# Designs tried in a protein design run: peptides against a protein of PDB entry 1EMU. Part 47

Target 1, 132 residues: chain A of PDB entry 1EMU
Amino acid sequence: PPYLKWAESLHSLLDDQDGISLFRTFLKQEGCADLLDFWFACTGFRKLEPCDSNEEKRLKLARAIYRKYILDNNGIVSRQTKPATKSFIKGCIMKQLIDPAMFDQAQTEIQATMEENTYPSFLKSDIYLEYT

## One batch from the design tools (peptide; made by RFdiffusion4, then SolubleMPNN)

Design b2_p16_4_s3 (from b2_p16_4, 7 letters changed)
Fold by OpenDDE base, seed 5:
Structure b2_p16_4_s3 (fold): chain B 132 residues (1-132), chain A 16 residues (1-16)
Amino acid sequence: as target 1 above (132 residues)
Amino acid sequence: SALDKASEEALEKLLS
């Protein structure tokens, strides 16, 4: 069943609607749902291929991601990303050089945080275990 | 996919 695949990889968990819902519930209880929201935002952003029709939208999205998750020093995403990574993103925003991959390093670091901490904890949580 | 949908929703949330 799907819940067994969720235990095999984080990607499997995040590729399942029920898995996402349960994991989000868990993260909210832990006060770190922003990790998941940021990760999904980065994924969505990278999928937007640059073109004349979406240039302004991409810039707005990049700024929104930056302001909500990176610039906020009190946020968990900011606390779990390296200064050099945040500086790079800031530079992209300031220069208005909005490459689809501009958040890749930050996403990698946040994914590592989830892989090392919240994801294993989720698999040991009552939320997951009661679902199985 | 669920992942794609969640990604799109995350972006929409930022602009709303």
Scores: peptide ipSAE 0.805, ipTM 0.973, DockQ to the pose 0.941
Fold by OpenDDE base, seed 3:
Structure b2_p16_4_s3 (fold): chain B 132 residues (1-132), chain A 16 residues (1-16)
Amino acid sequence: as target 1 above (132 residues)
Amino acid sequence: SALDKASEEALEKLLS
């Protein structure tokens, strides 16, 4: 069943609607749902290929991601990303250099945080175990 | 896919 694949990789968990739902519920209880929301936002942003028709939208989204997750020093995403990574993103925003990959390093760091902490904890949680 | 949908929803949430 799918839940067994969830234990094999985080990617498998995040590619399943039920998996996402359960993991988000768990993260909310842990006060760190922003990790997942940021990760998905980065994925979505990267998929938006630059073109004349979506230039303004992409800039707006980049600013929103930056302000919501990077600029907020009280946020868990900001605390779990390296200063150099945050500085790079800030630079992109200030210079209006909005490359689809501008959040890749930050996403990698947040993914590592989930891989090392919240994902393993989720697999040990009552939420996951009761589902199985 | 579920991942694609979740990604799109995450972006839409930021614009709302």
Scores: peptide ipSAE 0.803, ipTM 0.973, DockQ to the pose 0.943
Fold by OpenDDE base, seed 2:
Structure b2_p16_4_s3 (fold): chain B 132 residues (1-132), chain A 16 residues (1-16)
Amino acid sequence: as target 1 above (132 residues)
Amino acid sequence: SALDKASEEALEKLLS
């Protein structure tokens, strides 16, 4: 069943509707749902191919991601991303150089945080175990 | 995919 695949990789968990739902519920209880929301936002953002018709939209999205997750020093995403990574993103925003990959490093760091902490904890949680 | 949908929803939420 799918829940067994969830235990094999974070990617498998995040590619399943039920997996996402349960993991998000767990993260909310832990006060760190922003990790997942940021990760998905980065994934979605990278998929937006730059063109004249969507440059303003992409800039708005980039700014929104930056303001919500990177600029907030009290946020878990900000605390779990390296200063150099955050400064790079800030630079992109200030210069309005909005490359689809501008959040890749931050996403990688947040993914590592999940892989090392919240994901393993989720697999040991009542939420997951009761589902199995 | 579920991942794609979640990604799109995350972006929509940011613009709300």
Scores: peptide ipSAE 0.805, ipTM 0.973, DockQ to the pose 0.942
Fold by OpenDDE base, seed 4:
Structure b2_p16_4_s3 (fold): chain B 132 residues (1-132), chain A 16 residues (1-16)
Amino acid sequence: as target 1 above (132 residues)
Amino acid sequence: SALDKASEEALEKLLS
């Protein structure tokens, strides 16, 4: 069953609608749902291929991601990303150099946080265990 | 995929 695959890899969990739902519920209880929302936002942003017609949209999205998750020093994403990573993102925003990969390092760091902390905890949670 | 859908929804929420 799918829930067994969820225990094998975070990617398997995040590629399953039920897995995402349960994991998000768990993260909300832990006060760190922003980790997942940011991760998905980065994934979505990277998929937007730059072109003349979507330049403004991509800039708006980049600014929104930056303001919501990076600029907010009180947020968990900001706390779990390195200063150099945040500075790089800020630089991209200020210079309006919006590369599809501009959030990759931040996403990697947040993914590592999930892999090392929240994901293992989720697999030990009542939410997951009761689902099995 | 579920992952793709969740990614798109995450972006849409930011613009809302």
Scores: peptide ipSAE 0.806, ipTM 0.973, DockQ to the pose 0.943

Design b2_p16_4_s4 (from b2_p16_4, 8 letters changed)
Fold by OpenDDE base, seed 5:
Structure b2_p16_4_s4 (fold): chain B 132 residues (1-132), chain A 16 residues (1-16)
Amino acid sequence: as target 1 above (132 residues)
Amino acid sequence: SALDEASQAAIEKLLS
């Protein structure tokens, strides 16, 4: 069943509607739902192919991601990303060089945080165990 | 996919 696949990989968990819902509920209780929201935002951003028709949209979205998650020094995403990574993103925003991969390193670091901490904790949580 | 839908929802929320 799907819940067994969730325990095998984070990707399997995040590719399932019920898995996402349960994991997000858990993260909200832990005060770190921004980790998942940022991860999904990065994924969505990367999927937007650069073209004339979406250039303004991509710039607006990049700025929104930056302001919401990177610029906020008190946010969990900012605390779990390296200074060099945040500086790179800032540079891209300031120069208006909006490459589809500009958030890749930050997303990788946040994914590592989830893999090492919140994801294992979720698999031990009452939310997950009661679902199984 | 669920992942695609969640990703779209995330960026739509940021652009709203």
Scores: peptide ipSAE 0.820, ipTM 0.976, DockQ to the pose 0.945
Fold by OpenDDE base, seed 3:
Structure b2_p16_4_s4 (fold): chain B 132 residues (1-132), chain A 16 residues (1-16)
Amino acid sequence: as target 1 above (132 residues)
Amino acid sequence: SALDEASQAAIEKLLS
């Protein structure tokens, strides 16, 4: 069943609708749902094809991601990303150099945080165990 | 895919 695959990799968990829902519920209880929301936002952003018709949308989205998750020093995403990574993103925003990969390093760092902490905890949680 | 849908929902939420 799918829940067994969830225990094999975080990617498998995040590629399943039920997995996403349960994991997000768990993260909300832990006060760190922003980790997942940021991760999905980065993925969605990267998938947007840079073109004339998407220029304004991509810039707006990049700014939104930056303001919500990176600029907020009290946020968990900001606390779990390295200063150099945040500085790079800030630079991209200020220069309006909106490359599809501009959030890749931050996403990697947040993914590592989930892999090392919240994902293992989720697999030991009542939410996951009761689902199995 | 579920991942694609979640990603799309995330960016739409930020743009709203």
Scores: peptide ipSAE 0.821, ipTM 0.976, DockQ to the pose 0.947
Fold by OpenDDE base, seed 2:
Formats: sequence, C-alpha cells, structure tokens
Structure b2_p16_4_s4 (fold): chain B 132 residues (1-132), chain A 16 residues (1-16)
Amino acid sequence: as target 1 above (132 residues)
Amino acid sequence: SALDEASQAAIEKLLS
C-alpha cells in the first residue's frame, strides 16, 4: 500500500496526495508547515520555463518566495538555510537575475532538514500510525 | 502527479 512507500522515501510521500495532506497536517501541528510549502514553491518555480512572456511572473514569484521565507529571520525556513545560501538568493533578487535554479540550494537544505527531523518524526506520529 | 499539483498550488498561492 502507498503508506509503506511513504516510509521508504520522502519523495514517495510527497508524490502522494494523501501523503502530502497527512504530512502537512503533522507539520502544522509542529509549527513548521513552511518547510513543506517552501519546498513545493521551489519545485513549482523551477518548472517555470524562462521566456519573455513569463519574465514578470517569475520575478514576482521569486520575490514572493524570498520575502516570505528567506527574508523573515523569525521563520523556520530562514533559520534552516545557510547564510551564504540566503545571501545568494538576495543577490539574485537584487540583480533581477532569476535563474530557474536560484532556489535549488535552499530547497536542498530544507529537504535535508525534513529528512533529518520532521519526516522521521512523522513516521512515528499518531497521524501516520493511525492511517496504517 | 500529486507533487506537480502541490507545486503548482504553492506558487499560485504566493502569487495571489
């Protein structure tokens, strides 16, 4: 069943609608849903192909991601990303150099945070265990 | 996929 795949990899969990829902519920209870929201935002951003027609949209989105998750020093995403990573993103925003991969390092760091902490905790949670 | 849909929803939320 799908819930067994969720325990095999975070990617499997995040590629399942029920998995996403349960994991997000868990993260909200832990006060760290922003980790997942940021991760999905980065994925969505990277999928937007650069072109003249979506340049404004991509810049707006990049700024939104930056302001919500990176600039907020009180946010969990900001606390779980390295200063050099945040500085790089800031530089991209300021220079308006919006490469599809500009959030890749930050996403990797947040993914590592989930892999090491919240994801294992989720698999031990009542939410997951009651689902199985 | 669910992952694609969640990603799309995330960016749409940020742009709203």
Scores: peptide ipSAE 0.820, ipTM 0.976, DockQ to the pose 0.948
Fold by OpenDDE base, seed 4:
Structure b2_p16_4_s4 (fold): chain B 132 residues (1-132), chain A 16 residues (1-16)
Amino acid sequence: as target 1 above (132 residues)
Amino acid sequence: SALDEASQAAIEKLLS
């Protein structure tokens, strides 16, 4: 069943609607749903192909991601990303150089945080175990 | 895919 695949990899969990829902519920209870929301936002952002017609949209989105997750010093995403990573993102925003990969390092760091902490905790949580 | 849909929803929420 799918829930067994969820235990094999985070990617399998995040590629399943039920898995996403349960994991997000767990993260909300832990006060760290922003980790997942940021991760998905980065994925969605990277998928937007840069072109003249969507430049303003991409800039707006990049600014939104930056303001909500990176600039917020009290947020868990900010706390779990390296200063150099955040500085790079800030630089991209200030220079309006909005490369599709500008959040990749931050996403990698947040993914590592989930892989090492919240994902294993989820697999031993009541939410997951009750689903199995 | 679920991942694609969640990603799309995430950016749409940020732009709303």
Scores: peptide ipSAE 0.821, ipTM 0.976, DockQ to the pose 0.947

Design b2_p16_5_s1 (from b2_p16_5, 8 letters changed)
Fold by OpenDDE base, seed 4:
Structure b2_p16_5_s1 (fold): chain B 132 residues (1-132), chain A 16 residues (1-16)
Amino acid sequence: as target 1 above (132 residues)
Amino acid sequence: SALDKASQEVLEELLK
């Protein structure tokens, strides 16, 4: 069943609508849902192919991601990303060099945070166990 | 996919 795959990899969990829902619920209870939202934002952003027609949109999105998750020093995403990573992102924003991969390092760091902490905890949570 | 959908939803919310 799908829930067993969720325990095998975070990617499997996040590739399932029910998995996402349950995990998000868990993260909200833990006060760290922004980790997942940021991860999804990065994924979505990277998939936006740069072109003349979406340049302004991509810049706006990049700025929004930056302002919401990176610039907010009190946010969990900011706390779980390295200063150099945040500085790089800031630089991209300021220079308006909006590469699709500009958030990759930050996403990697946030993914590591989830895989090391919240994801394992989720698999031990009542939310997950009661679902199984 | 569910993952793609979730990603797009987050982005859409950011643009609001």
Scores: peptide ipSAE 0.821, ipTM 0.975, DockQ to the pose 0.954
Fold by OpenDDE base, seed 2:
Structure b2_p16_5_s1 (fold): chain B 132 residues (1-132), chain A 16 residues (1-16)
Amino acid sequence: as target 1 above (132 residues)
Amino acid sequence: SALDKASQEVLEELLK
């Protein structure tokens, strides 16, 4: 069953609707749902290929992601990303140099945070165990 | 995919 694959990799968990739902519920209870939302935001953003027609949209999205997750010093994403990474993102925003990969390093760091902490905890949680 | 859908949903919420 799919829930067994969820225990094999975070990617498998995040590639399943039920997995996403359960994990998100768990993260909300832990007060760190922003980790997952940021990760999804980065994934979605990277898929937007730069072109004249979506330039404004991409800039708006980049700014929104930056303001919500990076600029907020009290946010868990900000706390779990390295200063140099945040500085790079800020630079991209200020220079309006919006490369599809501009959030890649931040996403990697947040993914590592989940892999090392919340994901293992989820697999030990009542939410996951009761589902199995 | 579920992952793609979730990504799009988050982006849509950010633009609100």
Scores: peptide ipSAE 0.820, ipTM 0.975, DockQ to the pose 0.955
Fold by OpenDDE base, seed 3:
Structure b2_p16_5_s1 (fold): chain B 132 residues (1-132), chain A 16 residues (1-16)
Amino acid sequence: as target 1 above (132 residues)
Amino acid sequence: SALDKASQEVLEELLK
């Protein structure tokens, strides 16, 4: 069953609608749902193919991601990303150099945070165990 | 995929 795959890989969990829903519920209870939302935002942003017709949209999205998750020093994402990573993103925004991979390092750091902390905790949670 | 849908949903919310 799918829930067994969720325990083997975070990617498997995030590639399943039920898995996403349960994990997000868990993260909300832990006050760190922004970790997952940021991760999805980065994934979605990277998949947007740069072209003349969506240049403004991509810039707007990049700014929104930056302002919501990186600039907010009180946010969990900001606290779990390295200063150099945040500075790089800020630089891209200020220079309006919006590469599809500009959030990759930040996403990697947030994924590591989830892999090391919230994902293992989720697998031990009542939410997951009751689902099995 | 579920992952793709979730990603797009988050982006759409950011633009609201």
Scores: peptide ipSAE 0.817, ipTM 0.974, DockQ to the pose 0.956
Fold by OpenDDE base, seed 5:
Structure b2_p16_5_s1 (fold): chain B 132 residues (1-132), chain A 16 residues (1-16)
Amino acid sequence: as target 1 above (132 residues)
Amino acid sequence: SALDKASQEVLEELLK
């Protein structure tokens, strides 16, 4: 069953609608749902290929991601990303150099946080165990 | 995919 794959990798969990739902519920209870939302935001953003028609939209989106998750020093994402990473993102925003990969390092750091902490905890949670 | 849908949903919320 799919829940067994969820225990094999975080990616398998996040590629399943039920997995996402359960994991998000768990993260909300832990006060760190922004980790997942940021990760999804980065994934979606990277898939938006630059073109003349979406330049302004991509800039607005990048600004939104930056303001919501990076600029907020009290946010879990900001606390789990390195200063140099946040500085780089800020620089991209200020210079309006919006490369599809501009959030990749931040996403990597947040993914590591989930892999090392929240994901293992989820697999031990009542939410997951009751589903199995 | 579920992952793609979740990503799009987050982005849409950010643009509101």
Scores: peptide ipSAE 0.819, ipTM 0.975, DockQ to the pose 0.952

Design b2_p16_5_s2 (from b2_p16_5 with T3L A7S V11I E16K)
Fold by OpenDDE base, seed 3:
Structure b2_p16_5_s2 (fold): chain B 132 residues (1-132), chain A 16 residues (1-16)
Amino acid sequence: as target 1 above (132 residues)
Amino acid sequence: SALDEESEKVIEELLK
């Protein structure tokens, strides 16, 4: 069943509607749901093909991601991303150089945080165990 | 995929 695949790979968990729902519920209880939302935001952003018709949308989205997750010094995403990574993103925003990969390093760092902490904890949680 | 759909939902929410 799918829940067994969730325990083998975070990617498998995040590619399942039930998995996403349960994991988000768990993260909300832990006060760190922004980790997941930021990860999905980065994924969605990277998928937007750069073109003339998407330029305004991509810039707006990049700014929104930056202001919500990176600029917020009290946020879990900001606390779990390296200063150099945040500075790079800030630079891209200020220069309006919106490369599809501009959030890749930050996403990698947040994914590592989930892999090392929240994802293993989720697999030990009542939420997951009761589902199995 | 579920991952793609969720990504799109999050993006749309941020753009509101």
Scores: peptide ipSAE 0.827, ipTM 0.976, DockQ to the pose 0.961
Fold by OpenDDE base, seed 5:
Structure b2_p16_5_s2 (fold): chain B 132 residues (1-132), chain A 16 residues (1-16)
Amino acid sequence: as target 1 above (132 residues)
Amino acid sequence: SALDEESEKVIEELLK
């Protein structure tokens, strides 16, 4: 069953509608749902290929991601990303150099946080165990 | 995929 694949990799969990729902519920209870939303935001952003028709959209989205997750020093994402990573993102925003990969390092760091902490905890949670 | 759909949903919410 799919829930067994969820235990094999975080990616498998995040590529399943039920898995996403359960994991988000768990993260909300832990006060760190922003980790997941930021991760999805980065994924969605990277998929937007630069072109004349979506330049404004990409800039707006990059700014939104920056303001919501990086600029907020009290946020879990900001606390779990390195200063140099946040500084780089800020620089991209200020210079309006919106490369599809500009959030890759931050996403990697947040993914590592989930892999090392919240994901293992989820697999031991009542939410997951009751589903199995 | 669920991952793609969720990514789009999150992006749409951010752009509101």
Scores: peptide ipSAE 0.827, ipTM 0.976, DockQ to the pose 0.961
Fold by OpenDDE base, seed 4:
Structure b2_p16_5_s2 (fold): chain B 132 residues (1-132), chain A 16 residues (1-16)
Amino acid sequence: as target 1 above (132 residues)
Amino acid sequence: SALDEESEKVIEELLK
């Protein structure tokens, strides 16, 4: 069943509607749901290929991601990303150099945070165990 | 995929 795959990889968990829902619920209880939303935001952003028609949208989105998750020093995403990574993102925003990969390092760091902490905890949670 | 759909949903919310 799918829930067994969720225990095998975070990617499998995040590629399942029920998995996403349960994991988000867990993260909300832990006060760190922004980790997941940021991760999805980065994924969605990267899928928007640069072109004339997407330029305004991509810049707006990059700024939104930056302001919501990176600029907020009290946010869980900001606390779990390296200063150099945040500085790089800020630089891209300021220079309006919006490369599809500009959030890749930040996404990697947030994914590592989930892999090392919240994801294993989720698999030990009542939410997951009761689902199985 | 669920992952793609959720990504799009999050993006759309950010753009509102």
Scores: peptide ipSAE 0.825, ipTM 0.975, DockQ to the pose 0.961
Fold by OpenDDE base, seed 1:
Structure b2_p16_5_s2 (fold): chain B 132 residues (1-132), chain A 16 residues (1-16)
Amino acid sequence: as target 1 above (132 residues)
Amino acid sequence: SALDEESEKVIEELLK
């Protein structure tokens, strides 16, 4: 069953509608749902190929991600990303140099945070265990 | 995939 695959990898969990829903619910209870939303935002952003028609959309989205998750010093994403990573993103925004990969390092760091903490805890949670 | 769909959903929400 799918729930067994969820325990094998975070990617399997995040590629399942039920898995996403349960994990997000767990993260909300832990006060760190922004980790997951940021991760998905980075994934979605990277999929937007640079072109004339996408330029404004990509810039707007990059700014939105930056303002919501990176600029907020009290946010968990900001606290779990390295200063150099945040500085790089800020630089991209200020210079309006919006490369599809500009959030990759931040996404990697947030993914590591989930892998090391919230994902293992989720697999021990009542939410997951009751689902199995 | 569910991952792709969710990423698109999150992006659309951010663009509102």
Scores: peptide ipSAE 0.826, ipTM 0.976, DockQ to the pose 0.960

Design b2_p16_5_s3 (from b2_p16_5, 5 letters changed)
Fold by OpenDDE base, seed 5:
Parts: sequence; structure tokens; C-alpha cells
Structure b2_p16_5_s3 (fold): chain B 132 residues (1-132), chain A 16 residues (1-16)
Amino acid sequence: as target 1 above (132 residues)
Amino acid sequence: SALDEESQKVLEELLS
């Protein structure tokens, strides 16, 4: 069953609608839901191919991601990303150099946080265990 | 995929 795949990798969990739902529920209870949303935002952003027609949209998205997750010093994403990473993102925004990979390092750091903390905890949670 | 769909959903919510 799919829930066994969820225990094998975080990626498998996040590529399953039920897995996403359960994990998000768990993260909300832990006050860490922004980790997941940021991760998805970065994934989606990277997939947007830069072109003349979507330049402004991509800039707006980048700014939105920055303002919501990086600029908020009290946010969990900000707390779990390195200062140099956040500074780089800020620089990209200020210079309007919106490369599809501009959030990659931040996403990597947030993924590591999930892999090391919230994901293992989820697999031990009542939410997951009751589903199995 | 669920991952792709969720990614798009999150981005759309950011712009709303």
C-alpha cells in the first residue's frame, strides 16, 4: 500500500495526495506547516520556464515567496534557512534577477529540516499510524 | 502528479 512507500522516502509521501494531506495536518499541529508550503512553492516556481510573457508573474511570485517565508524573521522557514541563503534570495529580488533556481538552496535547507525532524516524527505520529 | 498539482495550488494561493 502507498503508506509503506511514505515511510521509505519523503518524496514518496509528497507525491501522494493522501500523504500530503496527512503530513500537512501533522505539520499544522506542530506549527510547521509553512515548511511544506514553502517546499511546494519552490518546486512550483522552479518549473516555471522564464519567458517574456511571464516575467512579471515570476517576479511577483518570487516576491511573494520571499515576503511570506524568508522576510518573516519569526517564521519557521526563516529560522531554518541560513542567513547567506536568505541574503542571496533578497539580492535576486532587489536586482530582479529571477532565476528558476533562485530558491533551490533554501528548499534544500528546508527539505533537510523536514527529513531530519518533522518527517520522522510524522511516521511516529498517531495520524500516520492510525492510517496504516 | 499530486506533487505537481500541490505545487501549482500553493503558488496560486500566493498570488491570490
Scores: peptide ipSAE 0.827, ipTM 0.975, DockQ to the pose 0.958
Fold by OpenDDE base, seed 3:
Structure b2_p16_5_s3 (fold): chain B 132 residues (1-132), chain A 16 residues (1-16)
Amino acid sequence: as target 1 above (132 residues)
Amino acid sequence: SALDEESQKVLEELLS
């Protein structure tokens, strides 16, 4: 069953609607749902191919991601990303150089945080265990 | 995929 695959990799969990829903519920209870939302935002942003008609939208999205998750010093994403990574993103925003990969390092750091902490905890949670 | 759909949903919410 799918829930067994969820325990094999975080990617498997995040590629399943039920898995996403349960994991988000767990993260909300832990006060760190922004980790997941940021991760998905980065994934979606990277997949958005640059083109002339999409330039304004991509810039707006990049700014929104930056303002919500990176600029907010009290946010968990900001606390779990390195200063150099945040500085790089800020630079891209200020220079309006919006490369599809501009959030890759930040996403990697947030993914590592989930892999090391929240994902293992989820697999031990009542939410997951009751589902199995 | 579920991952792609969720990614798109999150982005749309950011622009709302």
Scores: peptide ipSAE 0.824, ipTM 0.975, DockQ to the pose 0.957
Fold by OpenDDE base, seed 2:
Structure b2_p16_5_s3 (fold): chain B 132 residues (1-132), chain A 16 residues (1-16)
Amino acid sequence: as target 1 above (132 residues)
Amino acid sequence: SALDEESQKVLEELLS
Protein backbone atom coordinates (compact mmCIF):
# COMPACT_ATOMS: atom_id res chain seq x y z
CA PRO B 1 0.00 0.00 0.00
CA PRO B 2 1.06 3.61 -0.58
CA TYR B 3 1.68 4.32 3.10
CA LEU B 4 4.58 1.89 3.04
CA LYS B 5 6.20 3.92 0.29
CA TRP B 6 5.75 7.02 2.44
CA ALA B 7 8.11 5.51 4.96
CA GLU B 8 10.70 4.81 2.28
CA SER B 9 11.07 8.38 1.03
CA LEU B 10 9.78 11.86 1.69
CA HIS B 11 9.23 12.27 -2.03
CA SER B 12 6.81 9.36 -2.04
CA LEU B 13 4.91 10.92 0.82
CA LEU B 14 4.70 14.27 -0.94
CA ASP B 15 3.53 12.71 -4.19
CA ASP B 16 0.39 11.28 -2.59
CA GLN B 17 -2.64 13.41 -1.77
CA ASP B 18 -3.39 11.41 1.36
CA GLY B 19 0.22 11.55 2.40
CA ILE B 20 0.31 15.31 1.91
CA SER B 21 -2.86 15.75 3.93
CA LEU B 22 -1.67 13.66 6.85
CA PHE B 23 1.79 15.19 6.88
CA ARG B 24 0.37 18.72 6.75
CA THR B 25 -1.93 17.91 9.65
CA PHE B 26 1.03 16.68 11.62
CA LEU B 27 3.11 19.73 10.77
CA LYS B 28 0.30 22.05 11.79
CA GLN B 29 0.20 20.39 15.19
CA GLU B 30 3.94 20.96 15.43
CA GLY B 31 3.60 24.58 14.36
CA CYS B 32 5.76 24.14 11.28
CA ALA B 33 3.40 23.69 8.35
CA ASP B 34 5.20 26.52 6.56
CA LEU B 35 8.06 24.14 5.83
CA LEU B 36 5.82 22.08 3.61
CA ASP B 37 4.05 24.99 2.00
CA PHE B 38 7.34 26.66 1.17
CA TRP B 39 8.65 23.44 -0.32
CA PHE B 40 5.61 23.14 -2.56
CA ALA B 41 5.78 26.80 -3.49
CA CYS B 42 9.37 26.37 -4.62
CA THR B 43 8.46 23.31 -6.64
CA GLY B 44 5.60 25.08 -8.33
CA PHE B 45 7.62 28.18 -9.00
CA ARG B 46 10.44 26.28 -10.66
CA LYS B 47 7.99 24.75 -13.10
CA LEU B 48 6.95 28.14 -14.45
CA GLU B 49 9.08 28.70 -17.52
CA PRO B 50 10.04 32.31 -18.12
CA CYS B 51 8.31 34.01 -21.02
CA ASP B 52 7.07 37.45 -21.92
CA SER B 53 3.51 36.61 -20.98
CA ASN B 54 4.23 35.45 -17.42
CA GLU B 55 7.10 37.70 -16.42
CA GLU B 56 4.96 39.88 -14.19
CA LYS B 57 3.27 36.89 -12.63
CA ARG B 58 6.56 35.19 -11.89
CA LEU B 59 7.95 38.31 -10.27
CA LYS B 60 4.83 38.67 -8.17
CA LEU B 61 5.05 35.06 -7.07
CA ALA B 62 8.72 35.35 -6.24
CA ARG B 63 8.06 38.43 -4.15
CA ALA B 64 5.19 36.71 -2.37
CA ILE B 65 7.31 33.69 -1.53
CA TYR B 66 10.11 35.95 -0.36
CA ARG B 67 7.90 38.12 1.82
CA LYS B 68 6.00 35.29 3.43
CA TYR B 69 8.77 32.82 4.14
CA ILE B 70 12.19 34.42 3.78
CA LEU B 71 11.73 37.97 5.02
CA ASP B 72 9.80 36.92 8.12
CA ASN B 73 12.54 36.47 10.70
CA ASN B 74 10.09 34.88 13.10
CA GLY B 75 9.11 32.23 10.58
CA ILE B 76 10.39 28.71 10.71
CA VAL B 77 11.49 28.80 7.07
CA SER B 78 13.63 31.85 7.70
CA ARG B 79 15.15 30.22 10.77
CA GLN B 80 15.95 27.06 8.84
CA THR B 81 17.59 28.72 5.84
CA LYS B 82 21.15 29.98 5.79
CA PRO B 83 21.86 33.71 5.69
CA ALA B 84 23.71 33.42 2.40
CA THR B 85 20.75 31.64 0.85
CA LYS B 86 18.33 34.28 2.02
CA SER B 87 20.68 37.00 0.84
CA PHE B 88 20.85 35.46 -2.62
CA ILE B 89 17.07 35.35 -2.87
CA LYS B 90 16.82 38.93 -1.71
CA GLY B 91 19.31 39.91 -4.37
CA CYS B 92 17.29 38.21 -7.07
CA ILE B 93 14.16 40.03 -5.95
CA MET B 94 15.86 43.41 -5.76
CA LYS B 95 17.51 42.99 -9.15
CA GLN B 96 14.35 41.48 -10.61
CA LEU B 97 16.38 38.56 -11.89
CA ILE B 98 13.80 35.85 -11.47
CA ASP B 99 15.36 32.57 -12.51
CA PRO B 100 13.18 29.47 -12.11
CA ALA B 101 15.86 27.96 -9.90
CA MET B 102 16.27 30.95 -7.58
CA PHE B 103 14.67 29.11 -4.63
CA ASP B 104 16.42 25.79 -5.22
CA GLN B 105 19.00 26.17 -2.48
CA ALA B 106 16.42 27.31 0.03
CA GLN B 107 14.18 24.41 -0.91
CA THR B 108 17.08 22.03 -0.44
CA GLU B 109 17.76 23.38 3.02
CA ILE B 110 14.12 23.17 4.03
CA GLN B 111 13.89 19.66 2.64
CA ALA B 112 16.90 18.72 4.74
CA THR B 113 15.18 20.15 7.79
CA MET B 114 12.14 18.01 7.12
CA GLU B 115 14.23 14.93 6.39
CA GLU B 116 16.14 15.29 9.62
CA ASN B 117 13.32 16.23 11.95
CA THR B 118 9.65 16.43 11.03
CA TYR B 119 9.52 13.60 8.51
CA PRO B 120 11.01 11.00 10.88
CA SER B 121 8.77 12.28 13.66
CA PHE B 122 5.77 11.98 11.40
CA LEU B 123 6.52 8.32 10.78
CA LYS B 124 6.42 7.78 14.54
CA SER B 125 3.29 9.85 15.05
CA ASP B 126 -0.16 8.61 15.94
CA ILE B 127 -1.42 10.22 12.75
CA TYR B 128 0.68 7.99 10.55
CA LEU B 129 0.55 4.86 12.67
CA GLU B 130 -3.22 4.96 12.97
CA TYR B 131 -3.45 5.28 9.20
CA THR B 132 -1.42 2.12 8.67
CA SER A 1 0.65 14.08 -10.07
CA ALA A 2 -0.46 14.95 -6.57
CA LEU A 3 2.83 16.72 -6.01
CA ASP A 4 2.37 18.91 -9.07
CA GLU A 5 -1.22 19.67 -8.22
CA GLU A 6 -0.42 20.63 -4.65
CA SER A 7 2.43 22.82 -5.84
CA GLN A 8 0.14 24.79 -8.07
CA LYS A 9 -2.50 25.00 -5.37
CA VAL A 10 -0.03 26.46 -2.91
CA LEU A 11 1.06 29.06 -5.43
CA GLU A 12 -2.51 30.04 -6.15
CA GLU A 13 -3.27 30.43 -2.48
CA LEU A 14 -0.14 32.50 -2.06
CA LEU A 15 -1.43 35.01 -4.58
CA SER A 16 -4.93 35.13 -3.13
Scores: peptide ipSAE 0.827, ipTM 0.975, DockQ to the pose 0.954
Fold by OpenDDE base, seed 4:
Structure b2_p16_5_s3 (fold): chain B 132 residues (1-132), chain A 16 residues (1-16)
Amino acid sequence: as target 1 above (132 residues)
Amino acid sequence: SALDEESQKVLEELLS
């Protein structure tokens, strides 16, 4: 069943609608749902190929991601990303150099946080165990 | 995929 695959890899969990729902519920209880939303935002952003017709939209999205997750010093994403990573993102925003990969390092750091902490905890949670 | 759909949903909510 799918829930067994969720325990094998975080990617399997995040590629399942029920898995996403349960994991988000767990993260909300832990006060760190922004980790997941940021990860998805980065994934979606990277898939937007830059072209003449979407430059404004991509810049707006990049700014939104930056303001919501990186600039917020009290946020879990900001606390779990390195200063140099945040500085790089800020630089991209200020210079309006919006490369599809501009959030890659931040996403990697947040993914590592989930892999090391919240994902293992989720697999031991009542939410997951009751689902199985 | 669910992953792709969720990623787009999150982006849409950021712009709303």
Scores: peptide ipSAE 0.825, ipTM 0.975, DockQ to the pose 0.957

